# Peptides against a protein of PDB entry 1BH9, part 55

Target 1, 89 residues: chain A of PDB entry 1BH9
Amino acid sequence: FSEEQLNRYEMYRRSAFPKAAIKRLIQSITGTSVSQNVVIAMSGISKVFVGEVVEEALDVCEKWGEMPPLQPKHMREAVRRLKSKGQIP

## One batch from the design tools (peptide; made by RFdiffusion4, then SolubleMPNN)

Design b2_p14_4_s2 (from b2_p14_4 with T3E K11R)
Fold by OpenDDE base, seed 1:
Structure b2_p14_4_s2 (fold): chain B 89 residues (1-89), chain A 14 residues (1-14)
Amino acid sequence: as target 1 above (89 residues)
Amino acid sequence: SLEEAVEELTRALE
């Protein structure tokens, strides 16, 4: 566990989807207003989801013998692999 | 209930 990895983790931890934007998005889909707790829960789940996709993409990048930054091909392959593993629908 | 599940999840994510 390097200092660089820790720094990346902290950046990830501090990042968040804007609550107002998430609220609007959910409401546009559900057609009804949602509570603050629902927004918080959905924001957290979404953040974890993004993290898992990025982690898989980094793994793909490494397995292909390539170096960051991530490219669209890594992201597409990550999604395919996660679906294959049953980790995402 | 769904409400209780969301509340528990919210607490875990905070």
Scores: peptide ipSAE 0.026, ipTM 0.599, DockQ to the pose 0.040
Fold by OpenDDE base, seed 2:
Structure b2_p14_4_s2 (fold): chain B 89 residues (1-89), chain A 14 residues (1-14)
Amino acid sequence: as target 1 above (89 residues)
Amino acid sequence: SLEEAVEELTRALE
């Protein structure tokens, strides 16, 4: 890690989705209540997913010869690339 | 902004 990469990693590591918010979001989608374990699992999966998308977006930004901060176009391209690689549906 | 990026990501996933 460069110092900048390490700082980003630490911020990522310390961040978290509020359990209550995740629970409400899942229930709004499924239409039924969910257990605490489901919330924990989905929170973890979501955090990993966000990290992977951001990592891909940073790679896109770099490959396009552009400077931070990330822009919506980087996020869209990242998702497109991840879909192409079969890493997301 | 970050908010705009999240919105774009959401649309891309739909």
Scores: peptide ipSAE 0.020, ipTM 0.506, DockQ to the pose 0.083
Fold by OpenDDE base, seed 3:
Structure b2_p14_4_s2 (fold): chain B 89 residues (1-89), chain A 14 residues (1-14)
Amino acid sequence: as target 1 above (89 residues)
Amino acid sequence: SLEEAVEELTRALE
């Protein structure tokens, strides 16, 4: 991997979703309160998911011969491709 | 911002 990739990974590793916001989001969906462990688990899964989408979006951007930063169209295409590959529902 | 990024991702998932 390149230095750029390492730097991106480091930023990714250090990033995190705010627990309070995640808790509120989950509760808005479930309609009931959730435990701290559920919030932690969902936060982790979400982080991995976002990482995978961003990785795919960067690939899309490159394949389209475009330069960062990522644009909405890259994200939309990334999701489409991941769905096509069966990597996300 | 993160909020804007999440909104874009949400729209992409629709």
Scores: peptide ipSAE 0.021, ipTM 0.520, DockQ to the pose 0.101
Fold by OpenDDE base, seed 4:
Structure b2_p14_4_s2 (fold): chain B 89 residues (1-89), chain A 14 residues (1-14)
Amino acid sequence: as target 1 above (89 residues)
Amino acid sequence: SLEEAVEELTRALE
C-alpha cells in the first residue's frame, strides 16, 4: 500500500452501512424477518462492492488524465467497465 | 497486502 492507499483503506474499513437500515431494506424485499448474520453478510457484500467500484473509478480517473475527487462520470464509467470485464453482473 | 486487507475488512465487518 502507498500512504494514500492506506489512508483510503482505513477510511473504508471504518465506514459501515447502518445495520437497521440494511435490515429494513432486506426485509422489504424478502417479506420476512432476517437474522443479524444475514444483515452482516449483506452489509459486507455491499461494502466490498462499493470498494470495488471506487477502486475502478480511481483507475478510470487516472486513465482519463484527471485528478480526484471522483465525479459521477467516473463512477458510471467504473460500473460500465466492471460489467464489461465480467467482474460484476 | 491486498489479502491482508481483505482479512482485516472481514474481521471488521463481524
Scores: peptide ipSAE 0.023, ipTM 0.529, DockQ to the pose 0.058

Design b2_p14_4_s3 (from b2_p14_4, 4 letters changed)
Fold by OpenDDE base, seed 5:
Structure b2_p14_4_s3 (fold): chain B 89 residues (1-89), chain A 14 residues (1-14)
Amino acid sequence: as target 1 above (89 residues)
Amino acid sequence: SLEEAIEELRKGLE
């Protein structure tokens, strides 16, 4: 990995969704209280999802011959490609 | 790593 890739990974690794916020969001959808394990699982899944979208967006950016930071157009294209690959609904 | 994190989720680990 390049230094830039490593730095991005470290930033990603250190990022996290606040448990309280995730809990509130889930409960607003389900209408019922959720356990800590559910919050942890959902937080992890969400982080992985964001990571996959960003990774695809970075690939799009590179293939288009452009440089970071990512722009909305990269994110939109990333989502389209992930849908085409069947990785997201 | 990302792969390890995914595996943790699959196993129900935090």
Scores: peptide ipSAE 0.028, ipTM 0.587, DockQ to the pose 0.049
Fold by OpenDDE base, seed 2:
Structure b2_p14_4_s3 (fold): chain B 89 residues (1-89), chain A 14 residues (1-14)
Amino acid sequence: as target 1 above (89 residues)
Amino acid sequence: SLEEAIEELRKGLE
């Protein structure tokens, strides 16, 4: 890793969705209560998903010859590319 | 890394 990559990784690693918020969100969708393990699982899946999108967006930004910070157009293009690759539905 | 993130997830389920 470069220093920049390492810094991004550390920031990502330390980030987390609040469990209470995730639980409320899931319950708002399912209409039923969920266990702590379900919250943990969903939080982890969501974190991985966000990480993949951001990584793709950074690649888009670089390939377009642009500099950070990421803009909505980078995120939209990232999602489009990931869909075309079959990495996200 | 993604592998480390997945491992953290597994540990959280224990």
Scores: peptide ipSAE 0.027, ipTM 0.579, DockQ to the pose 0.051
Fold by OpenDDE base, seed 3:
Structure b2_p14_4_s3 (fold): chain B 89 residues (1-89), chain A 14 residues (1-14)
Amino acid sequence: as target 1 above (89 residues)
Amino acid sequence: SLEEAIEELRKGLE
C-alpha cells in the first residue's frame, strides 16, 4: 500500500458507529428490542459496507478525472457500479 | 484490509 492508502485504512479501522445510534436505528425498523450482539454484528457489517462503497466512490472520482472530497454523485455512481457487479443488492 | 475487518468483526462477537 502507498502511504495514502495506509493512512486511509488506519482512519477507517479506527472509525466506528455509535452503538446507541445503531441500536435505535435497528429497533425503529424491526419494531422490537435487539441484543448487544446484533448491534455489534450490524455495526461491523455496516462498516465493511461503507468501506466498500467509499473505495468504489474514490475509484469513480479518479476515473472521472476529479479530485476529492467525494461528492454525492460519486457515491451514487459507486452504488450503481457495485450493484452492477453484484457486490451489493 | 477487508480480511482484517472481517476478523475484527468475528472477535467483537466473542
Scores: peptide ipSAE 0.027, ipTM 0.567, DockQ to the pose 0.051
Fold by OpenDDE base, seed 1:
Structure b2_p14_4_s3 (fold): chain B 89 residues (1-89), chain A 14 residues (1-14)
Amino acid sequence: as target 1 above (89 residues)
Amino acid sequence: SLEEAIEELRKGLE
């Protein structure tokens, strides 16, 4: 892949959801406190999920003969395709 | 990569 793609990957790899924010979000939904491991697990799963959606969106953008940045239409199509593939509910 | 991400998750749970 290109240097640009490598740079995007590095940005993704270094990104992370703030633990405190994730903890608050989960607790607001569950109504009870959650352990540190639950926060770590949910953060990781969320990061992987976001990565998969963005990757699909970039693929859509490319297949449509368009250039970044991603637009809402790319994101919507990505989600549709992932659902069609059974990769997301 | 996905594999690396999964490994990072495992490390975090230790």
Scores: peptide ipSAE 0.029, ipTM 0.576, DockQ to the pose 0.049

Design b2_p14_4_s4 (from b2_p14_4, 5 letters changed)
Fold by OpenDDE base, seed 2:
Structure b2_p14_4_s4 (fold): chain B 89 residues (1-89), chain A 14 residues (1-14)
Amino acid sequence: as target 1 above (89 residues)
Amino acid sequence: SIEDAIEELTRALE
């Protein structure tokens, strides 16, 4: 890690989705109540997913010879690439 | 904002 990369990692590591918000979101989609364990699992999966998308977007930004901050075009390209690689549906 | 980023990500996934 460079210092910048380490700082980003630490910020990522310390971030978290609020459990209450995740619970409400899941329930709005499923139409039924969910357990605390489901919320924990979904929160973890979501955090990993966001991290992977951001990592890909940063790679896109760099490969395009552009400077931060990330823009919507980087995020869209990242998703496209991850789909192409079969890493996301 | 975070909400804006989430909305953009959602659109990208569609």
Scores: peptide ipSAE 0.021, ipTM 0.516, DockQ to the pose 0.095
Fold by OpenDDE base, seed 4:
Structure b2_p14_4_s4 (fold): chain B 89 residues (1-89), chain A 14 residues (1-14)
Amino acid sequence: as target 1 above (89 residues)
Amino acid sequence: SIEDAIEELTRALE
């Protein structure tokens, strides 16, 4: 990893979704209460998912010869590419 | 912001 990549990874690693918000979101969908373990698991899965999308978006940005910050067009293209590669639904 | 990024991601996934 470059220093920039390492820094991004460290920021990503330290980031987290608020447990209360995730719990409320899950419960709004399921219609019932969920355990803290479910919240933890879903938070982890979501973090990995977001990380993969952001990584792809940064790659798109670079391949287009552009500089951060990421723009909506990068995010949309990233999603398209990840879908094509079967990495997301 | 993170909130804006999540909203954008949500729209991109729709």
Scores: peptide ipSAE 0.022, ipTM 0.529, DockQ to the pose 0.099
Fold by OpenDDE base, seed 3:
Structure b2_p14_4_s4 (fold): chain B 89 residues (1-89), chain A 14 residues (1-14)
Amino acid sequence: as target 1 above (89 residues)
Amino acid sequence: SIEDAIEELTRALE
């Protein structure tokens, strides 16, 4: 891996979703309150998921001969490709 | 914001 990749990983590792926001989001979907442990678990899973999507989006951006920052079209294409690969439902 | 990013990602998943 390159220095740039290492730096991105470090930023990713240090990043985190705000618990309150995640809790509200989950509750808006489930319609009921959720425990702190559920929020922690979902936050972790979501972080991994976002990391995978962003990695794919960066690959899309590069393959399209474009430069960062990522745009909505890169994210949409990334999701499409990940679905095609069976990596996400 | 993170909220906007989540919203955008949600749309991408549709």
Scores: peptide ipSAE 0.022, ipTM 0.527, DockQ to the pose 0.099
Fold by OpenDDE base, seed 5:
Structure b2_p14_4_s4 (fold): chain B 89 residues (1-89), chain A 14 residues (1-14)
Amino acid sequence: as target 1 above (89 residues)
Amino acid sequence: SIEDAIEELTRALE
């Protein structure tokens, strides 16, 4: 791995969704209170999901011969590709 | 922000 890749991984690894925000979001959807374990699980799943989208977007950016930072067009194209591959709904 | 990113992803998924 390149130094740049390692740096991105470290930033990703250190990032996290605030538990309170995730709890509020889930409860807004479910209409009822959720346990701490549910918040932890959903936070982890969400982080993996975001990571996969960002990884695909970075690949798109590179394949288009462009440089970071990522732009909305990269994110949108990433989602389209992941959907096409059946990796996300 | 994270909230902005979530909103952008939501729009992209629609």
Scores: peptide ipSAE 0.022, ipTM 0.534, DockQ to the pose 0.093

Design b2_p14_5_s1 (from b2_p14_5, 5 letters changed)
Fold by OpenDDE base, seed 2:
Structure b2_p14_5_s1 (fold): chain B 89 residues (1-89), chain A 14 residues (1-14)
Amino acid sequence: as target 1 above (89 residues)
Amino acid sequence: SAAELIQEIMSSLK
């Protein structure tokens, strides 16, 4: 691994969504209040989802023969591919 | 996948 790869991994590992923001987002969609445990669970799953999308986007960037940083076009293509694979409903 | 799980949980919360 490179130092850059390590730094990206460490930043990802340490990152977390603000609980209040996650709670508000869920409640705005469901129309009902949610428990702290639901917020914690959803926050964790959301982080995993972001990781999956970013990983796919990095693959797209590489397959297109391009160099970092990731651009919106890589993210859009990543989502398309994940939808094609059935990983995004 | 994570996205599928999110969708399932969100549906259960409605």
Scores: peptide ipSAE 0.464, ipTM 0.883, DockQ to the pose 0.050
Fold by OpenDDE base, seed 1:
Structure b2_p14_5_s1 (fold): chain B 89 residues (1-89), chain A 14 residues (1-14)
Amino acid sequence: as target 1 above (89 residues)
Amino acid sequence: SAAELIQEIMSSLK
């Protein structure tokens, strides 16, 4: 690994969806108020979901014989594959 | 998967 790769990993690890934004989004969909614990849980799961998509995209990039950084085409293909695998409903 | 879990939880909140 390189210092740059380590820094990118740390940025990803430390990143999080804004609590207020997640709360508003959930409530806009459910039509009801949600607890702080639900927001925390959903925020964490959402982070994991993004990680799964990125991981798949990196795999796509590699399988296509290309090198990072990821491009929109990798992300689009990743989502398509995850849907095909049933990992995305 | 995470996506499936998100969908399941969202459904339980409605």
Scores: peptide ipSAE 0.455, ipTM 0.880, DockQ to the pose 0.050
Fold by OpenDDE base, seed 3:
Structure b2_p14_5_s1 (fold): chain B 89 residues (1-89), chain A 14 residues (1-14)
Amino acid sequence: as target 1 above (89 residues)
Amino acid sequence: SAAELIQEIMSSLK
């Protein structure tokens, strides 16, 4: 791997969604309070989901012969493709 | 997939 790849991985690994925001979002949907462990678990899974979308978007960008950074159109297309593949219900 | 797992967990929390 390149230094650039390592750098991107490290930034991804160290990033995280705001705990309070995730908690509020979950509670707005469930209508009840959720435990800290649920918030932690959901935060982690959400991070993985974002990673999957970004990875697909990078592939789209490359296939379209375009250069970074990713644009909204890449993200939209990525979601469409993931839905087509059944990775997004 | 992560999205499917999120959906399943959210469903169980309701």
Scores: peptide ipSAE 0.449, ipTM 0.878, DockQ to the pose 0.050
Fold by OpenDDE base, seed 5:
Parts: C-alpha cells; structure tokens; sequence
Structure b2_p14_5_s1 (fold): chain B 89 residues (1-89), chain A 14 residues (1-14)
C-alpha cells in the first residue's frame, strides 16, 4: 500500500455523480419520474461500478506489463473481460 | 456485481 494508491483512493472516494444528471438519465430510460432515494442508490451503485471497471483495467494494465495511467485500451479490455466473466450483462 | 444490480433496478423502474 503506497501513498500514491492512497491518494487515488481518496480522489475516488470524494468523487460523485451529480444527482440531477443521474435523475435525468434514469428518467430518460424508464420514461417515468423516480424518487430521490432511487437516485441516491443508483448514484452509489454507479460509483461502485466505475470502481469495478477501473480495478479490472488496472489488472489489465499490469498483466500487459504496462504502467499507469490507464489508457482507453485498458478500459475497453476491462469491459470485455467483465462481460466475459458475467459481471457486466 | 454492481452492473447486474443496476440492470435489475432499472428493469424494476420500468
């Protein structure tokens, strides 16, 4: 556990999706209004999802023998692998 | 997974 890892975690922990944006996105898909609690829950789960993708991307980067920062190719491969594992439907 | 949960919740909201 390095200082750099800790700093990255803190940046992640402090980040959040804007509630208004999440609400609009959900409503654009469902076609109906959603409650504040649903927005809060979905915002949190979405953050976790991003974390899972980033974690997989970091693993890809390492397995390819490359160094951070993450590149689009790492993110694309991460999503592909998560789909293969069934973690992304 | 988080993605599976998102999909499940979204389907419930439709």
Amino acid sequence: as target 1 above (89 residues)
Amino acid sequence: SAAELIQEIMSSLK
Scores: peptide ipSAE 0.464, ipTM 0.882, DockQ to the pose 0.050

Design b2_p14_5_s2 (from b2_p14_5, 5 letters changed)
Fold by OpenDDE base, seed 5:
Structure b2_p14_5_s2 (fold): chain B 89 residues (1-89), chain A 14 residues (1-14)
Amino acid sequence: as target 1 above (89 residues)
Amino acid sequence: SAAELVKEIMSSLK
């Protein structure tokens, strides 16, 4: 557990998706209005999802013997791996 | 995982 890891976690913890944007996005998919609780739940899940993708990308970066910051190639590979693991569709 | 959570939520809504 390094200082860099702690700093990344703090930045992640402080980040959030705007409720209005999430609400609009969900409603564009469902075709109907959604409750605040649904927005909160989906916002949380979305944040967890982003965290999981970033975590996988960091693992890719490390396994490739490279150093941060993450690059698009790490993110692309992370998504491929998560799909292979069945963690994302 | 996040995907599994979504699946569980969707199942509970049916």
Scores: peptide ipSAE 0.046, ipTM 0.651, DockQ to the pose 0.041
Fold by OpenDDE base, seed 1:
Structure b2_p14_5_s2 (fold): chain B 89 residues (1-89), chain A 14 residues (1-14)
Amino acid sequence: as target 1 above (89 residues)
Amino acid sequence: SAAELVKEIMSSLK
């Protein structure tokens, strides 16, 4: 690993979606109230999802012979590739 | 993957 990778991981680990916002979003979709455990589970899954998208984007950036920071073009290509792999709908 | 995790969780709840 590199110090930069460690730093990025720590930032990722410490980041979190606002619990209240996640709850409101889920309830707006389901039309019913949800428990705290559901919010926690969905928050975790969402974080993993974002992490996978960013990881793919970093891979795209590298494959294109470019260096961070990530740009919109990397994110767009990452989503396209993940869809092709069937990792996201 | 996240998608696989969701599918696994959903299957365990049924």
Scores: peptide ipSAE 0.038, ipTM 0.631, DockQ to the pose 0.039
Fold by OpenDDE base, seed 3:
Structure b2_p14_5_s2 (fold): chain B 89 residues (1-89), chain A 14 residues (1-14)
Amino acid sequence: as target 1 above (89 residues)
Amino acid sequence: SAAELVKEIMSSLK
């Protein structure tokens, strides 16, 4: 892999959703307090999901012969494609 | 679903 790819991976690896925000969101849905472990698990799942969407969006951008940065249209198309592939609900 | 939660989280961060 290239240094650029490594850099992108490191940025992704170090990124994280705010725990407090996730906790509040989950609690707003469940109506009850959730444990730290639930927040951690949900954060991890969310991070993986976002990563998969972004990767698909990058592929869309490339296939459309367009250049970075990613635009909303790429993200929307990525989601549609992932749904079609059955990778996301 | 997890996907739905992610969407909500992302929207809340904007």
Scores: peptide ipSAE 0.038, ipTM 0.630, DockQ to the pose 0.096
Fold by OpenDDE base, seed 4:
Parts: C-alpha cells; structure tokens; sequence
Structure b2_p14_5_s2 (fold): chain B 89 residues (1-89), chain A 14 residues (1-14)
C-alpha cells in the first residue's frame, strides 16, 4: 500500500465517534437508556460502516479517473453501488 | 462488512 493509504488508515484508526453523542442518538431512537457496551458496539459498527463507504467512494473516484479529495458525487455513487451489492440495506 | 457484522451480532443476541 502507498504511504497515502497508510496515512488515511492511521487517521481512520485513530478516529472515533464521541461516546456521549452516540449514546444520546441511540437513546433518542430507543427512548430508553443504553449501556456502555451498546455505545461501544454501535460506535464500532458505525466506524466500520463509514470506512466501507469511504473505501467504495475512493474506488469510484479512481474508476472515474478522478483524484481525491472525495466529492459528494463519489459518496452518493458509493452508496448506490453498496446498495446494489447488498452491502447496505 | 458492517452489514454482516450487524447480522452476526443480532443473531447472537437471539
């Protein structure tokens, strides 16, 4: 992998959703309090999801013969493709 | 994938 890919990966790896925000979001949906473990699990899933969308978007960008940074059109197309592949409901 | 992960988690909780 390229150094650019490594840098992106490191930034991704170190990133995280704020626990308080995730907790509030979940509770706003469920209407009940959630445990720390639920917050951790949801945070992890969300991070993986974002990573997969970005990965697909980068692939779209490359296939279109374009260069980063990613644009909204890449993200939209990525979501469409992931839906087509059944990776997103 | 994230979707598969969710499915696995959900199945394990049932």
Amino acid sequence: as target 1 above (89 residues)
Amino acid sequence: SAAELVKEIMSSLK
Scores: peptide ipSAE 0.039, ipTM 0.634, DockQ to the pose 0.040

Design b2_p14_5_s3 (from b2_p14_5, 8 letters changed)
Fold by OpenDDE base, seed 2:
Structure b2_p14_5_s3 (fold): chain B 89 residues (1-89), chain A 14 residues (1-14)
Amino acid sequence: as target 1 above (89 residues)
Amino acid sequence: EAARLMVEIMESVK
């Protein structure tokens, strides 16, 4: 792995969604309260999901011969590709 | 996928 990849990993690893925000978001969707463990689980799933989208977007950016930072067009294309591959709904 | 990549990177730096 390159230093750049390692740095991206470390930033990703250290990132986290605020628990309170996730809890409120879930409750806004489900209409009912959720436990701390549900918040933790959903936070983890969400983090992985974001990571997968960003990873795909980085690939898109590189394949298009473009330079960082990622732009909305890279994210949109990443989502399209992941949907095409059946990796996201 | 990102989850796998992160695990691989983590293991490589141990």
Scores: peptide ipSAE 0.039, ipTM 0.619, DockQ to the pose 0.051
Fold by OpenDDE base, seed 1:
Structure b2_p14_5_s3 (fold): chain B 89 residues (1-89), chain A 14 residues (1-14)
Amino acid sequence: as target 1 above (89 residues)
Amino acid sequence: EAARLMVEIMESVK
């Protein structure tokens, strides 16, 4: 890995959804109170999900012979491909 | 791997 790649990875690793916001969002959907562990789990899954979508979008960008930064069209295509692969609903 | 761990945690707290 290059230093830049490592830096981007560390930035991603350190990033997180605000726990309070995630808790409120989950509770607004489920209609019931959720535990701290549920918030942690959901936050982690959501973070991984975002990462996988971005990685797929980067693959799309490359396959189309284009260079970053990612554009909305890459993200839309990434979602379509992930659905096609059965990786997301 | 991270996703698998998070799913496991989620199942344990249901």
Scores: peptide ipSAE 0.033, ipTM 0.606, DockQ to the pose 0.048
Fold by OpenDDE base, seed 5:
Structure b2_p14_5_s3 (fold): chain B 89 residues (1-89), chain A 14 residues (1-14)
Amino acid sequence: as target 1 above (89 residues)
Amino acid sequence: EAARLMVEIMESVK
């Protein structure tokens, strides 16, 4: 891996949704308090989910013969494709 | 887990 790739990996690894925000969001949906472990799990799942959407968007970008960075149109198409494949609701 | 996902993303931008 190049240094740049390693740096991107490190940034992604360190990235995370704010715990407090995730907790509030979950609680707004469940109507009750949630444990720290639930917040951690949901945060991780969300991170992976976003990553999968981004991966699909990168594929879209490439197939359209375009170059990064990703644009909103790539993300929209990615979501459409993932829905079509039943990978997301 | 994050490593695997990152590899997938990296491969997607080749």
Scores: peptide ipSAE 0.042, ipTM 0.623, DockQ to the pose 0.061
Fold by OpenDDE base, seed 3:
Structure b2_p14_5_s3 (fold): chain B 89 residues (1-89), chain A 14 residues (1-14)
Amino acid sequence: as target 1 above (89 residues)
Amino acid sequence: EAARLMVEIMESVK
């Protein structure tokens, strides 16, 4: 791997969704209060999901011969590809 | 294929 890849991974590893924000979001969807463990679990799942999409988007950007930063079109294409591969619903 | 880069880096750093 490259230093750039390592840096991206470290940023990903250290990133985290604010618990309060996630709790509010879940509760807005479910209509009921959720436990701290649910917030932690959903935060983890969401982080993995975002990481997979961003990784795919970086690949798209590179394959298209384009330079950072990522643009919405890269993210949209990434999602399309991941769906096509059956990696996301 | 999902999180390929992350796995690769984790294995290299550990």
Scores: peptide ipSAE 0.043, ipTM 0.615, DockQ to the pose 0.050

Design b2_p14_5_s4 (from b2_p14_5, 7 letters changed)
Fold by OpenDDE base, seed 2:
Structure b2_p14_5_s4 (fold): chain B 89 residues (1-89), chain A 14 residues (1-14)
Amino acid sequence: as target 1 above (89 residues)
Amino acid sequence: EAARLVEEIMSSVK
């Protein structure tokens, strides 16, 4: 890892979604209460998902010959590409 | 893949 890559990884590794917020969000979508383990699982998968999107966005930024930081246009293009690949609905 | 797992979990909770 470069120093910049390592820094991004460490920041990502230490990040986490607030459990209460995730619980409320899930319940707003499902219409029913969820267990603590479901919140933990969804939180983890959501974090991985965000990581995948950011990774794609970094690739977009590089392929466009641009420099960090990531911009909304990179994120939008990343989502578009992931949809094209069938990795996101 | 993560998106698919989310959908599966959401479906199971509903």
Scores: peptide ipSAE 0.065, ipTM 0.671, DockQ to the pose 0.050
Fold by OpenDDE base, seed 4:
Structure b2_p14_5_s4 (fold): chain B 89 residues (1-89), chain A 14 residues (1-14)
Amino acid sequence: as target 1 above (89 residues)
Amino acid sequence: EAARLVEEIMSSVK
């Protein structure tokens, strides 16, 4: 890890989705109340998902010979690649 | 993979 990569990882590691917001979002989709464990599980998996997308986008940026910060074009290409690899639907 | 897990969890919610 470069110093910049390590810094990004630490920021990612310390980041978290607001519990209340996640609960409201899930309930808006399911139409019913959800348990605390469901909120925790969904929050964790969502963070992993975002991390995977960002990691792929950073790889795209690097492979294109470009420098951070990430741009929408990197995110769009990342999603395409993850879909082709079957990592996301 | 993470997206699939999300779908699985959501499907388990009644």
Scores: peptide ipSAE 0.058, ipTM 0.666, DockQ to the pose 0.048
Fold by OpenDDE base, seed 1:
Structure b2_p14_5_s4 (fold): chain B 89 residues (1-89), chain A 14 residues (1-14)
Amino acid sequence: as target 1 above (89 residues)
Amino acid sequence: EAARLVEEIMSSVK
């Protein structure tokens, strides 16, 4: 793919949720302390989740005959489609 | 798939 696509991939690859923030968030929801492994797992899954939503949004954008950057309408439609497919609750 | 994994992990933590 293009250099721009590669750059976007690298940015995505290097991006990460701060462990401390994720830990605090999980503990806020569960009400109990969580291990480092749980934080790592949740961080990774969350990143993949965001990626899947973005991919769906890009697909929506393309199917609507539009070009990036993504807009809120693409994100809203992506979530709707993913819910319809049973990929997200 | 990711959402299902999140639910599974969260349920195991509680």
Scores: peptide ipSAE 0.061, ipTM 0.666, DockQ to the pose 0.049
Fold by OpenDDE base, seed 3:
Structure b2_p14_5_s4 (fold): chain B 89 residues (1-89), chain A 14 residues (1-14)
Amino acid sequence: as target 1 above (89 residues)
Amino acid sequence: EAARLVEEIMSSVK
């Protein structure tokens, strides 16, 4: 990695969703309370999910010959491609 | 992959 790439990776690695917000979101879907471990697991998987979408969006941006920052059109196209590849429903 | 795991975890919540 370049210094810039390493910095971006570290920022990603250290990032996290607020536990309370995730807990409330899950509870709104399940209709019941969930354990702290479930919140931790879901938070981790959600982080990976977002990372995969962003990675695909960066690839889209590059392939379109465009420069950062990412725009909504890149994110929308990324989701379409991931669905096409069967990586997300 | 991540999306599938989320669905599996959610379905396992009683």
Scores: peptide ipSAE 0.057, ipTM 0.662, DockQ to the pose 0.049

